Peptides against a protein of PDB entry 5HOI. Designs and how they scored, part 92

Target 1, 351 residues: chain A of PDB entry 5HOI
Amino acid sequence: FRYMPFSPAGTPFGFTDRRYLTMNEVGYVSTVKNSEQYSITVSFFDVGRFREYHFEDLFGYDLCFLNEKGTLFGQSKTGQIQYRPHDSIHSNWTKIIPLQAGERITSVAATPVRVIVGTSLGYFRSFNQFGVPFAVEKTSPIVALTAQNYRVFSVHYSQFHGLSYSLSELGTSSKRYYKRECPLPMSLPNINSDMKKDANLDYYNFNPMGIKSLFFSSYGDPCIFGSDNTLLLLSKWRSPEESKWLPILDSNMEIWKMSGGKETTDIHVWPLALAYDTLNCILVKGKHIWPEFPLPLPSEMEIRMPVFVKSKLLEENKAILNKKNEIGADTEAEEGEEDKEIQIPVSMAAE

## One batch from the design tools (peptide; aimed at target 1 I255 E300)

Design b1_p30_6_s1 (made by RFdiffusion4, then SolubleMPNN; its pose is not in this set)
Fold by OpenDDE base, seed 5:
Structure b1_p30_6_s1 (fold): chain B 351 residues (1-351), chain A 30 residues (1-30)
Amino acid sequence: as target 1 above (351 residues)
Amino acid sequence: DLEELLKKLEELRRKKIREEFAKRVQELLE
């Protein structure tokens, strides 16, 4: 087994000079090999909100995380990281992460308030948005990271225990765990069955965990999309005893249904994000399970939300409608993110 | 009823998403 650099929805080079370093709901980051250097382009789906930018990469960044405020880059072998704000008002910063012999940065994540670096030796390094370090923690080897606001979803790998996950919150003074190295019920790629196609071997060599992407939903729920093309959502993670992984989408089954039961073995879902009850994704046609160049337009897939999440959606839609009806009066009430634990009334659980 | 209207709007939204996705899958099968 070899630890490979992971970025959410990142693609291999394959037989090409270019790949996606990462993609999500905000946009996509591409890199092109230019002899001994790389050219990186940061592109956005909302071209009205953001301006595409590019730069020459002399370091060979193989890790990336894109958010609404900037892009984090990392070099897995050298330990170099760079944060580039999308707005030119804020300066870029670069830092070298100290790595031990054989240690690699395996994943990076960035929010508007936190930068996280995970390594093959299980070093979890946290920083603020300006690259000021908070802490270094040693965990099981980190293979994937994502983050939203102060929350971090980490995937760990052990030779003895397989895949595990953690969910943590990075306050100003301390790290809180909601989940700490709990078993992750995701199947690893089956080398014997899946590797019968050469295209799957190339992807396995790029991403041996088969994690196509890792993100938080719009509700702040951890999501993972594995090699089985099933979207898993971590439900009730605030209640450790009630927390469960929900298979909310089998993407192969949904493509098959939408085809009218035709052969769909060459149509693939590439996950971007989960917004409410809709998976934002790229539909890919071909031998490769990942998008090529140019990037196709995103598609939306309806999620079979568990009944409990439908009630939350209805309450939030009622709250948004009530706010829109109250915004007929001039007061910009600051949206304090009250983390309202929606207590589901017992009576709505019976349908 | 506002609740019935919201349910109907949500059903219409979901129907549209399914129809657009189904269309895109068919376009990829041609």
Scores: peptide ipSAE 0.574, ipTM 0.925, DockQ to the pose 0.472
OpenDDE base, seeds 1, 2, 3, 4: peptide ipSAE 0.573, 0.572, 0.573, 0.568; ipTM 0.926, 0.925, 0.923, 0.923

Design b1_p30_6_s2 (made by RFdiffusion4, then SolubleMPNN; its pose is not in this set)
Fold by OpenDDE base, seed 1:
Structure b1_p30_6_s2 (fold): chain B 351 residues (1-351), chain A 30 residues (1-30)
Amino acid sequence: as target 1 above (351 residues)
Amino acid sequence: EEEEEEREEEEKEREEKRKKFAKRIQELLE
């Protein structure tokens, strides 16, 4: 097994001089190899909100994370990271992460308030948005990271225990765990069955875990999209005993249904984000399971959440809105957000 | 009334998303 740099929805070069470093609901970051250099372009889906920009990359960044405020870049071998705010008012910063012999940065994540670096030896490094370090923690080897606000979803790999996950919150003074290195019930890519196509081998060599993407939903639930094209959502993560992974979408089955039962073996979902009950994704046509150039427009795939979850979410959102309106400005009441976790009913596995 | 109108509007938006997605799948099959 080889630790490879992971970025959410990143693509391999394949037979081209270009790839996507990352993509999500905000936009997509591409890199083009030009002799000994790379040209990086940061593009946005909302062209009215953000201006596309490019720069020359002399370091060969192979890690990327895009958010609404900036882009984090990383070089897995050298340990260099760079944060680029989208707003030109804010300065770029660069740091070198100290790496041991054979250690690699395996994943990076950035929110408007936190920067996270994970390594093949399980070093978890946290920073603020200005690159000021908070802490270094030793965990199991990190293979993937995503973050939303102060929350971090990390995926770990052990040769003995397989995949695990952690969910943590990075406060100013302390890290809280909601979940710590719990088993992740995601299927690994099957080398023997799926590798009959050269394109699948190229993707496996790029991403041996088969994690196409991971993100937080709009409700703050950890989501992961594996090689089986199933979207898993972590439900009830605030209640450790009730916490479970829910297969909320089989994307192959949904494409097949939407086709009217036609053969859809050359149509692939490439996940971007989960907004409410809608998977934002790229529909890919062809032999490669990943999008090529130019990037197709995003598509919205409906997730059939049972009506009971939607009604409960609407009641909870109304209760949160009403509480925010009743709490006048002055009370620093401890926001014990009794965020009543979305009870996704078991019936979703049958529709 | 407002809660029923909001539900009908959300259901309509959801149906429009389904129609757009189904159309895009059909365009990729042609």
Scores: peptide ipSAE 0.426, ipTM 0.858, DockQ to the pose 0.535
OpenDDE base, seeds 2, 3, 4, 5: peptide ipSAE 0.419, 0.418, 0.420, 0.422; ipTM 0.855, 0.853, 0.854, 0.856; seed 5 fails the geometry check

Design b1_p30_6_s3 (made by RFdiffusion4, then SolubleMPNN; its pose is not in this set)
Fold by OpenDDE base, seed 1:
Structure b1_p30_6_s3 (fold): chain B 351 residues (1-351), chain A 30 residues (1-30)
Amino acid sequence: as target 1 above (351 residues)
Amino acid sequence: DEEALEEKLREERRRKIREKLAKRIQELLE
């Protein structure tokens, strides 16, 4: 097994000299190979809020994370990272992450307040937005990272245990775990069945885990989009016993339905973000499951939870409402800020 | 009344999203 550099919704070069390093709801970062150098462009979907910029990359950045304040770049082999604010007010900074022999940076993430680096040996390194280090932790090998504010969603891989995930919060002085190396119920790419097409082999060689993207929802829930084109959302993650992965969208089934039941095997969903009740994505037509150049305009897909998951959520929500109504009769107990877990609205279950 | 209006507005938004998606898929199938 070879650890590959992962960035959210990153694409391979394929047969071209260009690829997307990352893309999300904010924008997309592309790199073009020019002889021994690379030219990186940071583009935005909201052209009124942000100005596109480019620079020459002498290091060959193969890791990227884009947020609303800046772009983090990383070089998996050398350990170099660079943060570039989108504004001209804040300075760029560069740092070298010390790597052991054979160690690679496998993923990077950045929020307006935190920078995170994960490695193939399971070193989890945290920094502030200015590159000041907080801590180094040893975990299982990290294969993917995303972050929102102070919260980090990490995916780990073990040869013995397969995929696991952690959900943590990076305070000023301490790391809190909500979930620590729990089993991730995501299917790995099936090498034997899908590899009959050269395009699938190229993608597998680029991303052996088949994780097309991972992100936090607008509600702060961890989301992952695997090779099966199913969007998984981690619900109830604040409650260790109640926390579960919900298959909230089968994107292949949704495309098929929205086509009127036509042949849609050449139409692919490329995930960007989950905003409320809609998956922001790129619809891709062709042999490659990833977007080419130029990038198509984003599309929105409505979340369609399976009927079985919908019914169970409706029963759970009714049971919670009934318990709240039963408890609400006797105890004027303190309205502590019940961190109202943003329940998937019952209205999403009714269609 | 306000909640019922918000629900109708949400349903209308979701309908528009579906219509736009269906149109885009059809454009990709032609």
Scores: peptide ipSAE 0.594, ipTM 0.924, DockQ to the pose 0.545
OpenDDE base, seeds 2, 3, 4, 5: peptide ipSAE 0.593, 0.593, 0.592, 0.593; ipTM 0.925, 0.923, 0.925, 0.923; seed 3 fails the geometry check

Design b1_p30_6_s4 (made by RFdiffusion4, then SolubleMPNN; its pose is not in this set)
Fold by OpenDDE base, seed 5:
Structure b1_p30_6_s4 (fold): chain B 351 residues (1-351), chain A 30 residues (1-30)
Amino acid sequence: as target 1 above (351 residues)
Amino acid sequence: DAEALAERLREERRRQIREEFAKRIQELLE
């Protein structure tokens, strides 16, 4: 096994000089190799909200995380990280992460309030949005990170235990765990079955875990999309005893149904984000399971939400509608109340 | 009933998403 730099929905170079460093619902970051340098472009799906920008990368950034406020870059071998706000008001900052011999940055994540760096030795490093360090924690080797607000979803790998995950909240003074190195029920790529196609071998060499992406849903639920093209959602994560992974979409089966049962072996889903009851994704046609250039327009896939998640959505949609009806009066929508545990009414658990 | 309206609007949106996705799959099969 080899630790590789992971970024959400990142693509390999393959036989080309260009790849996507990351992509999500906000946009996509591409890099083009030019001799010993790279040209990085940060592009957005909402061109009215954001302006595309580019810069010359002398460091060879191989890690990236895009959010609504900026882009975090990392170099897995040197330990260099750079945060670039999308606006020109805030300054870029650069930092060197101290790495031990053979240590690599394996993943980076950034929210408007936190920067997270994970390493192949399991160093979990947290910073504020200005690169001021909070803490260093030793965990199992980190292979993937994502973050939303103060929450971090981390995937870990050990030779003895396989894949595990953690869900944590990074307060100002402390880290809280909701889940700590719990087993992750995701299938690893099967080298013997899946590697019969050269294109799958190239992707495996780029991403040996087969994690195409991981993100938080619009509801703050951890999501992961593996090599089996199944979207897993972590439900009830606030209740440690009730928490479970839900297979909410088999993308291959859904493509097959929508085709009318035709052969769809050359059509692939590339995941971006989960918004409410829809997976935002890129539909890819061809030999490669990842999008090439130019990037196709995103598509939406309906997910099969479990009935209890549908009820939660109905309550949240009612709350949003009620807030929209109340916002017809006073403009001060306090952002603060997102953390209310939606109590599933006991009555709907009986069907 | 505001609830029945919200559910109808949600079902209509989901229908549109399914139709658009199915259309996109057909376009990729041609």
Scores: peptide ipSAE 0.525, ipTM 0.908, DockQ to the pose 0.492
OpenDDE base, seeds 1, 2, 3, 4: peptide ipSAE 0.523, 0.524, 0.524, 0.522; ipTM 0.908, 0.908, 0.907, 0.907

Design b1_p30_7 (made by RFdiffusion4)
Pose (drawn by RFdiffusion4):
Structure b1_p30_7 (pose): chain A 322 residues (1-190, 198-318, 341-351), chain P 30 residues (1-30)
Amino acid sequence: FRYMPFSPAGTPFGFTDRRYLTMNEVGYVSTVKNSEQYSITVSFFDVGRFREYHFEDLFGYDLCFLNEKGTLFGQSKTGQIQYRPHDSIHSNWTKIIPLQAGERITSVAATPVRVIVGTSLGYFRSFNQFGVPFAVEKTSPIVALTAQNYRVFSVHYSQFHGLSYSLSELGTSSKRYYKRECPLPMSLPNDANLDYYNFNPMGIKSLFFSSYGDPCIFGSDNTLLLLSKWRSPEESKWLPILDSNMEIWKMSGGKETTDIHVWPLALAYDTLNCILVKGKHIWPEFPLPLPSEMEIRMPVFVKSKLLEENKEIQIPVSMAAE
Amino acid sequence: EDEFLEYLKSLGHNEERNQRFYEEVQELLN
């Protein structure tokens, strides 16, 4: 099996010279093939706070993670990473991650206080926001990483367990695990979208902490999974809280559509900030549309019963209250 | 699961957000 470079909400090149590196509630990072180099553009949705800028990529970064304080870049092959703070007060720093034979950097993540690099051999290298290393850790092969403040949500893969996840906190003292390689019941992919599933074999469209600090993941099944009771290991549950396919179906008047797709950015309490993509492909294009907000609904709505009540999709009060 | 459902019911539903999302979906259908 070949591990692929993962970034949250990243898009493939397809038949173009540009794609999105990473995408969330803060903004979007795109890269354009420029003869022999790349042109990286860092954009923001709150235009008033941060200024959109661009720079020339002489290395070919294919890994990226965006937070409110800076942008982290990474190269899956050479192992070079660069953290660019949004404000000009703080300097950019660059490090090169040691990589063994065939070892690839599979995912990177950054917070205002931590920088995380994961490799295909299971190396977990953590730094502060300035590049000072804390500890090097060996874990299962990492395929996806996201972080919030001091906490890290990592997705692992092997030939035995399949997909597993770890939830840990990088405290000032030492590293503590809340959950260590527990089952991750995310649906795996089972065509016009072949380009995407070569770029992202797991179908992990994005994963992120919620605005209130709960781990979330959005697989190829277009269902938002939220980790409930992660503080008590014996009570941990993955809860499906939004069937985005059902919501587009309900808002479209019960019509099956093959051209409307959801691209996850982040979860804010009960609202999924996303990009509504219109077209044959399931990933967003250029220019990027304005973010949309989709309220989460428990998957308790049956299509056949909803069609009877309408004879937008009107929902029976008795069912809506449930 | 029951505690999470109680939490979601405490947040309620915003009809203006749902209306804006419905209009966006309708623009895509056109």

Design b1_p30_7_s1 (made by RFdiffusion4, then SolubleMPNN; from b1_p30_7, 14 letters changed)
Fold by OpenDDE base, seed 2:
Structure b1_p30_7_s1 (fold): chain B 351 residues (1-351), chain A 30 residues (1-30)
Amino acid sequence: as target 1 above (351 residues)
Amino acid sequence: LEEFLEELKSLGTDEEKRKKFAEEIKKLLE
């Protein structure tokens, strides 16, 4: 196993001279090989809010994170990071992260208030938006990071324990954990079944964990999109004992439904963000599961929560509506209906 | 599922209604 640099929705070069370093709801960052150099372009979906810009990259940045205020770049081998604000008010800054022999930066994340660097040895490094360090913590090896405001969603990998996740808040004085290295119920890519196509092997070599993207929803819930093309959302994360992963969208099933029940092996969902009840994504047509150039326009896919989650939400909404209607009537009914944890039958996630 | 999708469709392009409905869904998921 080899730790590879991860960026949200990043694409491999494949047989081309260009790839996407990252993409999300804000925009997309591309890099083009230009002899001994790279040309990086930062593009935005809202062209009225931000102007596209480019620069020459002499370092070969292989890590990227885009937010509404700036772009963070990283070089996995050298430990160099660069933050580039989109506005001209703040200057660009560069820093070298000290790496041990064989250590790699595996993921970077940036918010308007925090910069986070994760490594293959499990070093979690936090900075403010100006590159001032807060702390260094040693965790299990970090394979992916995303962040929103002060919150960080981290994915960890151990050869002994598989995938785990943490959810933390980086306050001014201390790091708070909501979840700390808890098991992540995501399947790893199956090398034997999925690697029959050369394109799948190329993607596996680029991203061995099969994590296409991870992000926070518009509500601040951690989301992950794996190789199974299922969108997982972490529900009730404020209550550590009640927190659960919800399979809120099977994108393969949705593509199948949209096709009228035809096998559409040539259409792929590439996740960008979750906004309210819609997955913002790129619909990819072709042999590769990732978008090529030019980037297609983003599409919206409605979240089709499993019938179980929707039924529970409908029951809870009916119960809330009934309670709102009953709060107009004095009735004291104490009945502690035991919140039967309706276990999602594992079988219904496979149908 | 159909009722929920019809309710979402009934909200149309009204961002304020979609936001409110989504806040209600959020409260159910919290």
Scores: peptide ipSAE 0.000, ipTM 0.225, DockQ to the pose 0.051
OpenDDE base, seeds 1, 3, 4, 5: peptide ipSAE 0.000, 0.000, 0.000, 0.000; ipTM 0.210, 0.212, 0.218, 0.231; seeds 1, 4, 5 fail the geometry check

Design b1_p30_7_s2 (made by RFdiffusion4, then SolubleMPNN; from b1_p30_7, 15 letters changed)
Fold by OpenDDE base, seed 5:
Structure b1_p30_7_s2 (fold): chain B 351 residues (1-351), chain A 30 residues (1-30)
Amino acid sequence: as target 1 above (351 residues)
Amino acid sequence: LEEFKERLKSLGVDEELRAKFAKRIQELLE
């Protein structure tokens, strides 16, 4: 088994000279191979808010994480990381992560306030947004990371124990665990059944865990999208005893229904983010399960959240509306808008 | 309780989003 560099919704090169390093609701990062160097482009879906930028990559960055404030790059073998703010106000910074012989950076994540590096030996390294280190912790081998604000969702792999996950909060003085190396009930790719198609083998070699993406929902719930094309959401994670993974979307089943029951073996969902009750995704048509170039426009797939998750969301929405009313924001809540998607700011859903 | 359950069932049911998605799937099948 080889630990491969993972980035959320990253794509393989395949037979091409280009791939997506990462993509999410903010945008997509592409890299093009040119001899021994790479050209990286950071593109955004909201072209009014952000300007596309590019740079020459002499290091061969194979790890990436995109957020609303900047892009984190990493080189899995050398241990180099670079943070690039989207604005020109803040400077880029570069750091070398010390790696042992055979150690690889397997995943990186960045929020506006934290940078996280995970390795194949299970070193979890935390930094502030300026690259100042907080701590180094030894965990089980890390295979994937995502982060939102101060929260980190990490996926671990052991040959003996399979997949596990952790959910932690990175305060200024301490790390708090909500979940620590708990079993992750995600199916691994089935080599015997799924690898009959060459395209599946190429993807397996790129991502042997089959984790297409992981992210936090707009409500701050950890989400993971595996090789089975099922979106799992971690419910009730604040109560360790009540926490459970919910299969909130079978994307293959939804495609089948939306097609009118036609064969849709060439249509694939590529996950970007979960915003409220909609999966933001790329619909991919073709042999490859991942998007090629140019990137198709994102699509929204409505999720059928379980009633108990919807109940929690309604309570959280009411709590936010009550807080807005206390702050004297004249939200003319017209009585008829009770069924509208209340855009809860990600910041207020975390409080 | 039943009204609350119906509201919870209808919560995050956007028929327009479903129709848009279904249309996009049909466009990809053509």
Scores: peptide ipSAE 0.045, ipTM 0.532, DockQ to the pose 0.449
OpenDDE base, seeds 1, 2, 3, 4: peptide ipSAE 0.011, 0.000, 0.013, 0.000; ipTM 0.324, 0.254, 0.383, 0.287; seed 1 fails the geometry check

Design b1_p30_7_s3 (made by RFdiffusion4, then SolubleMPNN; from b1_p30_7, 15 letters changed)
Fold by OpenDDE base, seed 3:
Structure b1_p30_7_s3 (fold): chain B 351 residues (1-351), chain A 30 residues (1-30)
Amino acid sequence: as target 1 above (351 residues)
Amino acid sequence: MEELLERLRSLGVDEEKRKAFAERVQEMLS
C-alpha cells in the first residue's frame, strides 16, 4: 500500500496533460502540465457570484480543497500549502508544513474559518483561515479529510484495522470529538475483480482507497462515496450510541433505473455534494469512471432514503418558528437552537 | 525558500532545475 494525496472528487491525469485537482458544489479546480510548470484554473458553477481565475503553479500542487471563500492547495512531498481567497480583499498566504522522512501530506481541507492538514504519519494540523496554527495532534494515518465550518471528518487507515473515521469540532481553544477512530464500514477496491480494465488500474494507482469523495451534507452530516458507488451518510452522530452509517444511495442502481433497466456499464456517477435530499454529481459517460474535459454540467440524483424525515422536520420547525414570530412572542431565538438535533418523533423512528 | 530547495534536493531534483524554480518563485512573489 502507498499513501497517495487525496482531494475530494480529484481525477488522475491518465494519458492526458490535464486533470481536476478537486470538485464540489462550489466549482472545480483544474491543472494542466506545461513542461516544468502547471497552470491551475479555479472555476465556479455560480458564475454570477464568483469569477474564474488562474495562476502558474511552480510547485506541482497535488492536493486541493475548494470552499466558498477560497482554495487551499498543497504539495504532498514538499509540505508546501497555499491558501488563495477568491476575493482580492484578502491576501494569499503560503506555509511549509514540517514533514519527517517519508512523511507525506495525504489530505487538506479548508473552511472559511479553518485549515486542516493530515499526513501519512497521522499528524493532524489545524490553522485558522489566515494560516495561524492552533494545534498538532498525533492520530492514526490520515488518508482523507473534509471540513464544514468548525467540523472535520477524517478518514484513517491502518494495515491491521483497515479504515476508520473521526468526527471532530475545532473550537478556538479545544478540539472536541464526536467520533474518534471508529470503524468505517466502507469496502476497499478489489484489485482482482475491478482491475480487469486498464482504466480502473490507472484510477486505483491514483486513489488506492477508492474514496471518490467525502463531504458534509447541507444538514452537516458526514458523507462518503466509495469505489462501490454507494453514498454513505453518518446519521445521529451527536448521539454516540445511536450513530450509524446509512447507505442512502446506490448510484449503480439509480443509473440502471434511469436507463430503463439496461446495463449501462459506460455511465458513472461522480459525486460533488449532498444538497438536502439530492446528490449533486457529474454523470460521466465513457471509458474512464471520472470526468474528462470539458466538465459536463452537474446533475441531481434524488435520494429515496428516510433522510426526508430530517428535511420535513426542519420545514415543520421553520413553520412553527415563523408562526411563533407572527404571534408576537419576543422569544429571543437563541442562535444555538439550529444546531440541536431534531428529535424524530418516536412514531416516525419506528417505521 | 531554503527549506523548500533542500526538500527538492532530497527528492533528487538537479541544481539547475532547483535554481530555475527559485527564480520563478521569486518572480511570482515580487
Scores: peptide ipSAE 0.036, ipTM 0.511, DockQ to the pose 0.010
OpenDDE base, seeds 1, 2, 4, 5: peptide ipSAE 0.000, 0.000, 0.000, 0.030; ipTM 0.245, 0.260, 0.218, 0.517; seed 1 fails the geometry check

Design b1_p30_7_s4 (made by RFdiffusion4, then SolubleMPNN; from b1_p30_7, 15 letters changed)
Fold by OpenDDE base, seed 1:
Structure b1_p30_7_s4 (fold): chain B 351 residues (1-351), chain A 30 residues (1-30)
Amino acid sequence: as target 1 above (351 residues)
Amino acid sequence: LEEFLERLRSLGRDEELEKKFAKEIQKLLS
């Protein structure tokens, strides 16, 4: 096993000079090999909101995270990170992460308020959006990171324990854990079955964990999409004893159904984000399970949220609303950071 | 509860999105 740099929905070079460093609901970041340097392009799906930009990369960034405010880049071997705001108001900044011998940055994440760096030795480094460090924590080896606002979803790998996950909140003064290195019930790539196709071997060498992407849903739930093409959602993470991973989508089964039961072995879902009950994804046709160039337009795949999840979300929201109404009757508005309720879209609440 | 669940099942299906996605799959299969 080798720790590889992971970025959400990143693609390998394969036999090409170009790849996607990352992609999500905001856009996609591509890199092209130009002799000894790279050219990076940051592209957006909402072309009216954001302007595409490019720059020359002399460092060979192999890690990337895109959000609505900027792009974080990282170089896994050198420890260099760079944050580039999309606006011209805020300056780019660069930092070197100190790495031990053989240590690699394995994943990076950025929100408008936090920058996170995870390493192959399990160093979890947190920064503000300006690159000011908060803390360094030693965890199990980090293989993947995503973040939303102050929340971080981390995936860990141990040779002894397999895959685990953590869910944490990075406040101003302290890190809070909702989940700390709990077992992650995700299937690892099966080398013996999947490696019969050379394209699968190339992808496995790029991403040995088979994590195509991880993100937070629009409701703030951790999501992970593995090599089995199943979307897992962490439900009830606020209730430690009730928290569970839900297989909310088998994308292979859904493609098969939508085809009318035809052979769909050359059609693949590439996950971007989960917005409510809709998976934003790229539909890929071909030998490779990942999108090539040019990037197709995103597709929207409806998820059959288990009715029991929607009902529980409604019950949890009612319980939170009732608690807010009970607390709002007695105690003054302490500006507790609004644990933004899973706002059920007004459309679902009105019907 | 069952009527509520059935409503949630009905609300949780955008038949237009499902039809759009099915058309995209069919277009890829053509």
Scores: peptide ipSAE 0.253, ipTM 0.676, DockQ to the pose 0.457
OpenDDE base, seeds 2, 3, 4, 5: peptide ipSAE 0.253, 0.246, 0.246, 0.249; ipTM 0.685, 0.677, 0.690, 0.683; seed 3 fails the geometry check

